# Peptides against a protein of PDB entry 3J47: the designs that were tried, part 41

Target 1, 121 residues: chain A of PDB entry 3J47
Amino acid sequence: IRLTNQLKSLKGLQSKLKDVVEYLDKVINKELPINHTILGKLQDVFNLLPNLGTPDDDEIDVENHDRINISNNLQKALTVKTNDELMVIYISNLVRSIIAFDDLIENKIQNKKIQEQRVKD
Target 2, 69 residues: chain B of PDB entry 3J47
Amino acid sequence: YEEKEESNLAATKSMVKIAEQYSKRIEEEKELTEEELKTRYVGRQDPKKHLSETADETLENNIVSVLTA

## One batch from the design tools (peptide; aimed at target 1 L48, target 2 T12)

Design b2_p25_4_s4 (made by RFdiffusion4, then SolubleMPNN; its pose is not in this set)
Fold by OpenDDE base, seed 2:
Structure b2_p25_4_s4 (fold): chain B 121 residues (1-121), chain C 69 residues (1-69), chain A 25 residues (1-25)
Amino acid sequence: as target 1 above (121 residues)
Amino acid sequence: as target 2 above (69 residues)
Amino acid sequence: SKEKELKDALELNIKRLKTLKDTLK
């Protein structure tokens, strides 16, 4: 569900970006006037996006590092953070799995003991 | 789209929390493993079960965290 | 014999868990 939502959001953004590009093309071709409101909103969105081109803008909140951003340096940093998080999750899952297996083994041993006791009785 | 964005933001915040919780969960898993070991020695089935359940919960949380990442 | 094998497997898993924990630290 969460991944699906993220994918949907990304698709939405992609669609919007495409619309903007199409709009810009129409404006360049003098087919339509520039929608300043849409452009302004897009600019705001871009400004909120981690600055891909300026390495100096360290101000990108570390919290966004969990997002795989490949497009710019900030996105790369975010991607790295995401990878690290995924690694942690993977290790955690592995640990949980091992614990679960240990419990399973113990349960089997106990069951065997119970069976042996029943046979002796 | 906005709902998903909000969800993603929440997930991101949750991921940070998950990272912190991850360390705690790892410790909890260790404790469960120790309890399982102890339970094996003590022969108490209930503590072992509890440890196993806790380990499973920890695993599930980790999986959810990965999915959120 | 099977019980012993199960115990050994459990011990191995515990060791693996410890190693993983140490790796995460």
Scores: peptide ipSAE 0.443, ipTM 0.852, DockQ to the pose 0.015; fails the geometry check
OpenDDE base, seeds 1, 3, 4, 5: peptide ipSAE 0.428, 0.437, 0.439, 0.412; ipTM 0.843, 0.846, 0.852, 0.842; seeds 1, 3, 4, 5 fail the geometry check

Design b2_p25_5 (made by RFdiffusion4)
Pose (drawn by RFdiffusion4):
Structure b2_p25_5 (pose): chain A 91 residues (1-28, 36-48, 72-121), chain B 63 residues (1-40, 47-69), chain P 25 residues (1-25)
Amino acid sequence: IRLTNQLKSLKGLQSKLKDVVEYLDKVIHTILGKLQDVFNLNNLQKALTVKTNDELMVIYISNLVRSIIAFDDLIENKIQNKKIQEQRVKD
Amino acid sequence: YEEKEESNLAATKSMVKIAEQYSKRIEEEKELTEEELKTRPKKHLSETADETLENNIVSVLTA
Amino acid sequence: SAEEEEAFLDNLEKNLEAELEALEA
């Protein structure tokens, strides 16, 4: 789902660029200004990425913890299944 | 495009706030362990732990 | 349409701004 959403966003840029190229050919405004703003807003992320790296680490750790908890419950389920099997054999 | 951006936007506003959500997910995790212990309720605890994990995964995907 | 393109770019700007704010945090 996230991927489809990203693609939609990129699609708009691609079509937008094509339109802009055609527009320029024809010319040979507000949209242009808006585009410029967007441009000014990965390069910058480079420095910002430094911080993101730290936060990514924290969210990795949280994921690991969740995985451990899931394993725990999984073990309990396995044990219950084994007990059920034993009971059936007895019967 | 908009629908997709809306979902991304929410992922971003969650990333700004995740410090509090992390502490609440930490607690939730612990709660699920407690429920399991009682069972040894167990199911409820397990569900809570799964939810916490899922929240962490969603935070990582957004990042 | 132009309105759609403008709305798209406005949304894009808002998105990037929100991302920048999140990164600056």

Design b2_p25_5_s1 (made by RFdiffusion4, then SolubleMPNN; from b2_p25_5, 15 letters changed)
Fold by OpenDDE base, seed 1:
Structure b2_p25_5_s1 (fold): chain B 121 residues (1-121), chain C 69 residues (1-69), chain A 25 residues (1-25)
Amino acid sequence: as target 1 above (121 residues)
Amino acid sequence: as target 2 above (69 residues)
Amino acid sequence: SKEDTIKFLDSRIESLQALLDALLS
């Protein structure tokens, strides 16, 4: 179920990225105005799926300065938020690992004491 | 896609909560470590077991968070 | 910093692993 959802999300992101690229190209060509709703949805997707952002999309958006800056700023903000969350998770895992190791050490010490007592008996 | 988005949103919220809980868990871990340390000195096995279990739960939650992220 | 914290935790984990190995020996 989880893998299926991940695959579905990836497919959705891929499709959305394609749509965004196409839309951005049209905006660059002045064929269509910037749709804020699309940008908002894109931001939501990036917020939900931080790893799905292809580096390539960041470079294309750099050229059209003003509105792109807002989108880029939001994307950057979302990226920062995602990075912070990932860092927190990573640190948490490390802490848990340390605790687990401490427990293992204690268990070993206890086992050693039990063995020593058995030898004395 | 919507289900995944909802799951991701829930995961993100959980991560924020986990971050707060993590700070608390770090402190709890310190307390448990102190209790374990005390238990090591006192030779009481029960507090050590409790600390170990709490650490394991914390680790499991972090792993789940990483997998969900 | 978060990075420093991660490094510290990694170092601690490594130390604990070494201690565990010593106890098992």
Scores: peptide ipSAE 0.388, ipTM 0.839, DockQ to the pose 0.015
OpenDDE base, seeds 2, 3, 4, 5: peptide ipSAE 0.378, 0.403, 0.365, 0.400; ipTM 0.815, 0.807, 0.838, 0.812; seeds 2, 3, 4, 5 fail the geometry check

Design b2_p25_5_s2 (made by RFdiffusion4, then SolubleMPNN; from b2_p25_5, 14 letters changed)
Fold by OpenDDE base, seed 2:
Structure b2_p25_5_s2 (fold): chain B 121 residues (1-121), chain C 69 residues (1-69), chain A 25 residues (1-25)
Amino acid sequence: as target 1 above (121 residues)
Amino acid sequence: as target 2 above (69 residues)
Amino acid sequence: SEEETLRELELRQEQLKAELEALKS
């Protein structure tokens, strides 16, 4: 379910990116005026998505190299942040696992003692 | 897609919260471990169980956090 | 370091597993 949702999200993002590209192409061709609101919303979406689209998708917009670099930097920063968070989560999971194992061991020891006592009785 | 997007957004927010609470969770886990240790010495099953449960909850939360990340 | 802590946790986990196996025997 989770993987499916992730895949769906990715597909949705891809579709959206495609739409944006199409829009940008139309703007470049002067078929449509630049809609700043759309761009802003897109930017917001990218900011909210920890995985700001693959750097490769940003590379397609050849025209704004400087903006692309900024976007790439932001994406990289977000990626780093995500990695850090994942690391923290991983460590936390390990700690929890260790605790759980300790408890399990103790439980087993107790059970063994109980069994031994039963045999003696 | 919209549902997933919403879920991802919620997950992101949760991750931030998790990051903030991470230290607290670590401490709670340590406390549970200490309680388990104490329970081993005292022979009281209930405290040990409680510690174990708390540790499990902490682990689960971490797992959820990882999954949302 | 975080990496060191991770290694310690892994080691501890391994120890716990070993202890668990010992208890099963």
Scores: peptide ipSAE 0.410, ipTM 0.842, DockQ to the pose 0.014
OpenDDE base, seeds 1, 3, 4, 5: peptide ipSAE 0.400, 0.444, 0.411, 0.450; ipTM 0.834, 0.836, 0.841, 0.840; seeds 1, 3, 4, 5 fail the geometry check

Design b2_p25_5_s3 (made by RFdiffusion4, then SolubleMPNN; from b2_p25_5, 13 letters changed)
Fold by OpenDDE base, seed 3:
Structure b2_p25_5_s3 (fold): chain B 121 residues (1-121), chain C 69 residues (1-69), chain A 25 residues (1-25)
Amino acid sequence: as target 1 above (121 residues)
Amino acid sequence: as target 2 above (69 residues)
Amino acid sequence: SDEETIKFLDLRIESLKALLEALLS
């Protein structure tokens, strides 16, 4: 479900970008005037997005963007952070699993002891 | 799209929170293990059960964290 | 740090393994 929602969001963004490009092309060709409102909104979106063009984004921006998998070249740095986080989560899950397993074993041992006692009685 | 965005935002915020909660979860897991050890030593099933439940909760939280990441 | 967190988790896992072994004995 979460993945589907993310994909839908990405598709929506892609569609919007396409529309903007088409609009810009029309404006360049003097076919239609630019919708200033749409352009403004798009600019706002781009300002929120990491720079896609060069991997040499400012170190500060790279560090801030490294926290989450975002779509852009900045994602490379972010990917490292994400991988580390995933590793931690993975290990944590393993620990939990082991604990659960330990409890299961203990329960089994106790059950055996109970059975042995019943046989002796 | 808006619903998905909200979900993603919530997930991101949760990741930050998870980092903090992770330490707590580790402690909870330790406590569960100690209870299990005590239960093994004393031969009481109830403390062991409680420990197991705590471990399971910790595991579930980790899974959610993975899904959020 | 994330690395420290991982190390902590590893330690926890090892502890759990030991507990499991004890239960099996």
Scores: peptide ipSAE 0.437, ipTM 0.848, DockQ to the pose 0.016; fails the geometry check
OpenDDE base, seeds 1, 2, 4, 5: peptide ipSAE 0.424, 0.437, 0.426, 0.376; ipTM 0.845, 0.849, 0.853, 0.802; seeds 1, 2, 4, 5 fail the geometry check

Design b2_p25_5_s4 (made by RFdiffusion4, then SolubleMPNN; from b2_p25_5, 15 letters changed)
Fold by OpenDDE base, seed 2:
Structure b2_p25_5_s4 (fold): chain B 121 residues (1-121), chain C 69 residues (1-69), chain A 25 residues (1-25)
Amino acid sequence: as target 1 above (121 residues)
Amino acid sequence: as target 2 above (69 residues)
Amino acid sequence: SEEETIRQLELEIESLKAQLEAALA
């Protein structure tokens, strides 16, 4: 069962990669804009890969070690990209919060003015 | 695997849409701020309220984006 | 660039495939 699932995952990855390549070719040929969504999905896949790929196998051939290092480097790069995206989201939320706060202050000021006017009446 | 791929594709499409919406929302937020400024100057509460509402909507969208991310 | 990122992702996917194939052998 596990092996079958792994094989299926690999096949899925292969298919996805093919799709990405095809998309990239279209972008290079200016047939289509870069699909940021595909990139995001690929990033998600790569972020999940580290969780899948720690082979507990002690007999990691030197070639496998190099591949693991390459994978780790790529994962790191993808992580950086993800962090950048998260930062953008964070900044956006912060800006919205500030605007909301400003509105709150203004509302309070207005309420105060209304109360003062009522006292004068 | 196919189901996962489909889910990922859907998620990715959603993210792109969110990004576009975010850009639009940022512009809307600016407009709301301008309306708020105008309301402050003119003393009209209605434009200010509208700006505040738009800002809130933008904030909500950002929160949803964070949750989806 | 986004294109570079995609290329990197492709490379990573190919690497993963190779690893999986090696594990299956």
Scores: peptide ipSAE 0.467, ipTM 0.806, DockQ to the pose 0.039
OpenDDE base, seeds 1, 3, 4, 5: peptide ipSAE 0.380, 0.450, 0.463, 0.421; ipTM 0.835, 0.795, 0.827, 0.837; seeds 1, 3, 4, 5 fail the geometry check

Design b2_p25_6_s1 (made by RFdiffusion4, then SolubleMPNN; its pose is not in this set)
Fold by OpenDDE base, seed 4:
Structure b2_p25_6_s1 (fold): chain B 121 residues (1-121), chain C 69 residues (1-69), chain A 25 residues (1-25)
Amino acid sequence: as target 1 above (121 residues)
Amino acid sequence: as target 2 above (69 residues)
Amino acid sequence: ITEAYELNIERQKKLRELFKELEKA
């Protein structure tokens, strides 16, 4: 669900960006007037997302490289921080798994003791 | 789109809290392990069960963190 | 780490607002 929602949001952004590009092309070709409001909003988006100007932007903002971001393009820029966080989560999961396994072993030992007592009675 | 964006924002906020909660979760896990050890020595199933439940809760929280990340 | 996450969340909020405005235009 969450990943699907993220993908949908990204697709929405991509569609909007495509519309803007198409609009810009039409303006360049003098087919349509410039919508200054859309252009201003687009500029604001670029200021917030410097590397999202093109769908294929492989550019990583090095300044944000140590930060975790959910956005695919920014996540690439934040790959180091994301990897560190994922590593911590992975270790935590392993520790929890080990604890759960220890409890399982103890339960088995207790069950064995109960069975031995029942046989002795 | 808005619902997905909201979900992503919620996930990101969760990730921020995960780092802080991680230490607490580790402590909870340790506490459960200690209770299991005590249960083994005392032969009381209840403390052991409680430790197991706390460990499971810690695991679940880690899984949620992974899904959020 | 926490500060970096908070900054990212704030950026995401601003981005969402921009998208909402773009949808209205």
Scores: peptide ipSAE 0.503, ipTM 0.855, DockQ to the pose 0.509; fails the geometry check
OpenDDE base, seeds 1, 2, 3, 5: peptide ipSAE 0.494, 0.501, 0.502, 0.499; ipTM 0.852, 0.857, 0.851, 0.852; seeds 1, 2, 3, 5 fail the geometry check

Design b2_p25_6_s2 (made by RFdiffusion4, then SolubleMPNN; its pose is not in this set)
Fold by OpenDDE base, seed 3:
Structure b2_p25_6_s2 (fold): chain B 121 residues (1-121), chain C 69 residues (1-69), chain A 25 residues (1-25)
Amino acid sequence: as target 1 above (121 residues)
Amino acid sequence: as target 2 above (69 residues)
Amino acid sequence: ITEAYELNIEKQKKLSELFKLWEEE
């Protein structure tokens, strides 16, 4: 469900971007007048977008790896943060697993002691 | 779109809460480990079982957090 | 870190509002 909603939002953005590109091409070709209302909304979208345009060459490679939300440059920083969070979650899960194993081992030892006592009785 | 946005917002808020809960969960896990250690000495199965259950709940919460992230 | 997330959430809200407005047209 959540992933589907994210995909839907991304598709909506992609469609809008495509429409804008098509519109701009038509304006360049003098086929359609400039729609100022659409342009204004688009500008608002671009202003809300993290700086997509100035990735120094080194920043581009980091963008692609971590699939989690939000546009390019801010996305890289967010990706690092997300990776750190995932690492913490991973460590926590590992610790919980270790505790669960310790309990299992103790239960096994207790069961053996109970069996030994039953054999002596 | 709205449902997705709401879900994403909820997830983000949950992540912040998860960071706080993570620290708390680590402490709860330590407490459980101490109780297990105590239960090993006292020989009563009940405290150990309770500790194990709490550890399992903590693990489950972490898994849910991973799935939410 | 938390501040960056909050800022991101605010940006997402603004973006969502913009998309809603676009869908209504």
Scores: peptide ipSAE 0.510, ipTM 0.853, DockQ to the pose 0.495; fails the geometry check
OpenDDE base, seeds 1, 2, 4, 5: peptide ipSAE 0.494, 0.472, 0.474, 0.489; ipTM 0.864, 0.861, 0.861, 0.863; seeds 1, 2, 4, 5 fail the geometry check

Design b2_p25_6_s3 (made by RFdiffusion4, then SolubleMPNN; its pose is not in this set)
Fold by OpenDDE base, seed 2:
Structure b2_p25_6_s3 (fold): chain B 121 residues (1-121), chain C 69 residues (1-69), chain A 25 residues (1-25)
Amino acid sequence: as target 1 above (121 residues)
Amino acid sequence: as target 2 above (69 residues)
Amino acid sequence: FKEALELQIEKEKQLLELFKLLEES
């Protein structure tokens, strides 16, 4: 569900970007006037997007780099954070699996003891 | 799209919390293992079961955390 | 059975160590 929603959001963004590109092409071709509202919304989106371009921009929120996947440079940093989080989750899952396995082994040992006792009786 | 974005934002916030909780979950898992060890000594299935359940819960939470990452 | 349990415990220890490493990273 969550991944599906993320994918849907990404697809929506992609579609919107495509629409903007198509619109810009039409404006360049003088087929349509510049839609200021669309441009404004796009600018807002770009401003909200982590600075894609220059890794040297000191304004790269390091916190976002560690957390969120690729928007070019900042996205790369964010991808690293995501990878780290995934790694933690993976390890945690392994730990849980190990614990569960330990319990299973103990249960098996107990069952064996019970069976041995039944044979003696 | 907006709902998904909100979900992603919530997930991101959850990731921070997960990172904090991860350490706690590891400790909980360790406690489960200790309880299992204790159960081996006591021969009582109930503590062992509880440890196993806690371990499973910790694992599940980790999986959810990964899925939210 | 005992050997399998010991192996599992060892895996758990390794996992715990990995978690510590991740926390430090």
Scores: peptide ipSAE 0.435, ipTM 0.859, DockQ to the pose 0.015; fails the geometry check
OpenDDE base, seeds 1, 3, 4, 5: peptide ipSAE 0.396, 0.419, 0.395, 0.379; ipTM 0.837, 0.848, 0.844, 0.843; seeds 1, 3, 4, 5 fail the geometry check

Design b2_p25_6_s4 (made by RFdiffusion4, then SolubleMPNN; its pose is not in this set)
Fold by OpenDDE base, seed 2:
Structure b2_p25_6_s4 (fold): chain B 121 residues (1-121), chain C 69 residues (1-69), chain A 25 residues (1-25)
Amino acid sequence: as target 1 above (121 residues)
Amino acid sequence: as target 2 above (69 residues)
Amino acid sequence: MKEQYELEIEKQKQLRDLFKLSEEE
């Protein structure tokens, strides 16, 4: 459910971004007047995008090659944090799976003992 | 779109809280494993079942956290 | 690291809220 909702939201954003691009192209071609409200919202979206363009934090650690060309130091830091969180969640899931497996083994041992008792009676 | 966005917003708020909750959940899972071990020795099925259910709930919460991240 | 991530999560919320306002219009 959550992944499907995220995908739907992303598709909605993509459609809206396409509509804005088509609108901007029509404005450039002088076919439509500039809608200042749409431009204002687009500017707000661009301002809410991780600051793609402030060059002032010198930690361009150029190390290696897994997941998402985020042109910005902020998005790299976000990716690292997300990876750490995913690792933590993975370990938790593993621990829960081990507990559930341990319970399954015990239930199987108990069921075997009950069956052995029924054969003796 | 709104329902998905609300879900994504709730997910994002949960993600910030997940970092703190994760450490707590790991400790709860360890306690559950210890109680399960104790329950195996005592032969009481009910505490062991409760431990398993709590471990499963903790697992589900972690999976939901991964899907939110 | 944690604070910068929390700030980015808040930015993503603001972006989502802006997207909603933009879909309602």
Scores: peptide ipSAE 0.547, ipTM 0.859, DockQ to the pose 0.419
OpenDDE base, seeds 1, 3, 4, 5: peptide ipSAE 0.533, 0.526, 0.488, 0.530; ipTM 0.853, 0.842, 0.857, 0.850; seeds 1, 3, 4, 5 fail the geometry check

Design b2_p25_7_s1 (made by RFdiffusion4, then SolubleMPNN; its pose is not in this set)
Fold by OpenDDE base, seed 3:
Structure b2_p25_7_s1 (fold): chain B 121 residues (1-121), chain C 69 residues (1-69), chain A 25 residues (1-25)
Amino acid sequence: as target 1 above (121 residues)
Amino acid sequence: as target 2 above (69 residues)
Amino acid sequence: SEEYKKALELNIEKKEKLLELFKLL
């Protein structure tokens, strides 16, 4: 479900981007007038997106190394923080698994004791 | 699109809360283990079962955290 | 960490704005 929703959103974005590119090509070719409203909305969207293609964003800010990835542009800088978070989650899962196993072992021991008591009766 | 956005927003909000809940979950897991230990000594199955259920819930929450990370 | 929490909140806000813009297209 989650992955399907993500794919749907991505497909919608892709379709919109394609429409914008086609519109821009037509404007460049003087086939259609410039729609200022569409361009303004697109610019707003672009300003909210991370600058993945800008060389200036390729510089890993050392201050962001300890932060979790907020954007793909900061992903490299935030990789260390993300790794630390994943490690914590992994350890937590391991601890929960150990507790579950301990309970299972205890249940087995109790069941064995009950069986032994039934044989004595 | 709206359903996906809602799911992503919920996941992100969950991640914000995960750090705080993680400490609480660790404590809950410890409490369950202590209850299981007490149940082992007393020979009562019910408290032990409750501890096991709480541990399982803690594990499930960690898995959800991994999926949202 | 608290810093990660803040970063996540900011990311959520950005996503909400993007979604709103997408609805207008």
Scores: peptide ipSAE 0.461, ipTM 0.835, DockQ to the pose 0.529; fails the geometry check
OpenDDE base, seeds 1, 2, 4, 5: peptide ipSAE 0.437, 0.425, 0.430, 0.450; ipTM 0.832, 0.839, 0.836, 0.849; seeds 1, 2, 4, 5 fail the geometry check

Design b2_p25_7_s2 (made by RFdiffusion4, then SolubleMPNN; its pose is not in this set)
Fold by OpenDDE base, seed 5:
Structure b2_p25_7_s2 (fold): chain B 121 residues (1-121), chain C 69 residues (1-69), chain A 25 residues (1-25)
Amino acid sequence: as target 1 above (121 residues)
Amino acid sequence: as target 2 above (69 residues)
Amino acid sequence: SKEYEEALELEIERKKKELELFKLL
């Protein structure tokens, strides 16, 4: 569900960007006037987007080392943070698995004792 | 789009809560293991079953956290 | 980690602001 919603949001953004490109092409070709309101809003959205692929990627990665951002330059620093989080999750899953196995072994031992008692009766 | 964004926000808030709960879950897992050790000596099956179920729930929650992250 | 959670919260807040801005357009 969550991954599907993220994909839907990305598809919506992609569609909007495509519409903007088509509008810009029509304005360049003098076919339609620019919708100034839509362009203003899109510009505001772009200004709110993290700078992707800036030449100072290494410096941004160092400054944002403590911040997770999936976008390419910020994504590198974010990749390190994400890797640390994934490592913690992995260890947690291993610990849960070990506990589950310990319980399974105990259940097996108890079942064996019950069977041995039934044979003696 | 709005529903997905709201869902993503809710998921992120849940991840923060999960991180806090994660430390608690690790402690709960340890407590269950101690109860299992005690139950092996007392011969009571019911506490052992409850411990196993709690460990399974903890494992499931970790998997969901990984998928959400 | 706590630092990772804070970064995730900041990203969610940024997305909320972007959505609000998008609704105003």
Scores: peptide ipSAE 0.543, ipTM 0.854, DockQ to the pose 0.394; fails the geometry check
OpenDDE base, seeds 1, 2, 3, 4: peptide ipSAE 0.477, 0.523, 0.533, 0.522; ipTM 0.832, 0.854, 0.846, 0.859; seeds 1, 2, 3, 4 fail the geometry check

Design b2_p25_7_s3 (made by RFdiffusion4, then SolubleMPNN; its pose is not in this set)
Fold by OpenDDE base, seed 2:
Structure b2_p25_7_s3 (fold): chain B 121 residues (1-121), chain C 69 residues (1-69), chain A 25 residues (1-25)
Amino acid sequence: as target 1 above (121 residues)
Amino acid sequence: as target 2 above (69 residues)
Amino acid sequence: SAELEAAYELQIEKKKKLRELFNLL
């Protein structure tokens, strides 16, 4: 479900970008006037997007590598932080797995006892 | 799109809380293990089941955290 | 860490803004 939703969002964005490209092509060909409103909104979207293509040197702070994922360009710098978080999650999962395993062992022991009792009866 | 967006937002919010919940989840896991141990000692199935369920919930939460990360 | 938490919050905020912008498109 989550992945599907993410994919849907990406597809939506892709579709919109395609529409914009098509519109721009038409404008270049003098077929349609530029919709300034759409372009403005798109520009706003791009401004909100992480600077993937042009990481400003200022955003690539090496010190932020150990810190929080803020933006996509910053994500490269923040990869370390992400890794740390993932590690914590991994440990948590491991602990949960251990607990589950312990329960399984106990259940097995109980089942064995029940079977032994049935044989005695 | 909207549903996906909402899901992503929820996931992100969850991630913010994960740090706080993580410690609690660890404790809950420990409690489950202790209850299991106690259940082994007492021979009562109900506490063991409860412990197992809590452990599972903790695992699920961790998985969600991973997915959010 | 608290710093990580703050970064996640900021990311959430950015995502919210992006969503709002997307809704305007």
Scores: peptide ipSAE 0.518, ipTM 0.859, DockQ to the pose 0.509; fails the geometry check
OpenDDE base, seeds 1, 3, 4, 5: peptide ipSAE 0.442, 0.504, 0.442, 0.517; ipTM 0.847, 0.854, 0.855, 0.858; seeds 1, 3, 4, 5 fail the geometry check

Design b2_p25_7_s4 (made by RFdiffusion4, then SolubleMPNN; its pose is not in this set)
Fold by OpenDDE base, seed 5:
Structure b2_p25_7_s4 (fold): chain B 121 residues (1-121), chain C 69 residues (1-69), chain A 25 residues (1-25)
Amino acid sequence: as target 1 above (121 residues)
Amino acid sequence: as target 2 above (69 residues)
Amino acid sequence: SEEYVEALELQIEKKEKLRELFKLL
């Protein structure tokens, strides 16, 4: 379900981007007037998008290294943070698994004691 | 699209809450282990069962957190 | 952990702003 919703959102974005490209091509070809309102909104969207494409602002603000930034350059720093989070989750899962195994062992020991009592009777 | 985006937002908020509750979950796991130890001495099966159930719930929550992350 | 929570909150806010922009589109 979650993956499907993410894919749907990405497809919607892709469709919108395609429409913008088609509109821009038509304007360049002088076939249609520019819808300034749509272009302004799209520009706002692009400005809110993490600058994925400009590698040149190498000012990876070193201070935000610990912040998981989703943008590609930001995404690398974010990838490190995400890796740390995944490590914590992994350790937590291991601890839970160990507890579950301990309970299983205890249950097995109890079952064995019950069987031994039944044989003595 | 909107429903999916809303779901993703809710999931992200849940992740923040999970991070805060993570320490509490670890402590709950420890408490379950102590209850199991006590149950071995007292011979009462009920506390051990409760501990096991709480450990399982903690595991499930961690798995959901991994899937949401 | 706290820095991570703050980063997650910032990501949520960015997603909300993006959603509002999509509604205007």
Scores: peptide ipSAE 0.504, ipTM 0.852, DockQ to the pose 0.522; fails the geometry check
OpenDDE base, seeds 1, 2, 3, 4: peptide ipSAE 0.436, 0.467, 0.488, 0.484; ipTM 0.846, 0.852, 0.843, 0.849; seeds 1, 2, 3, 4 fail the geometry check

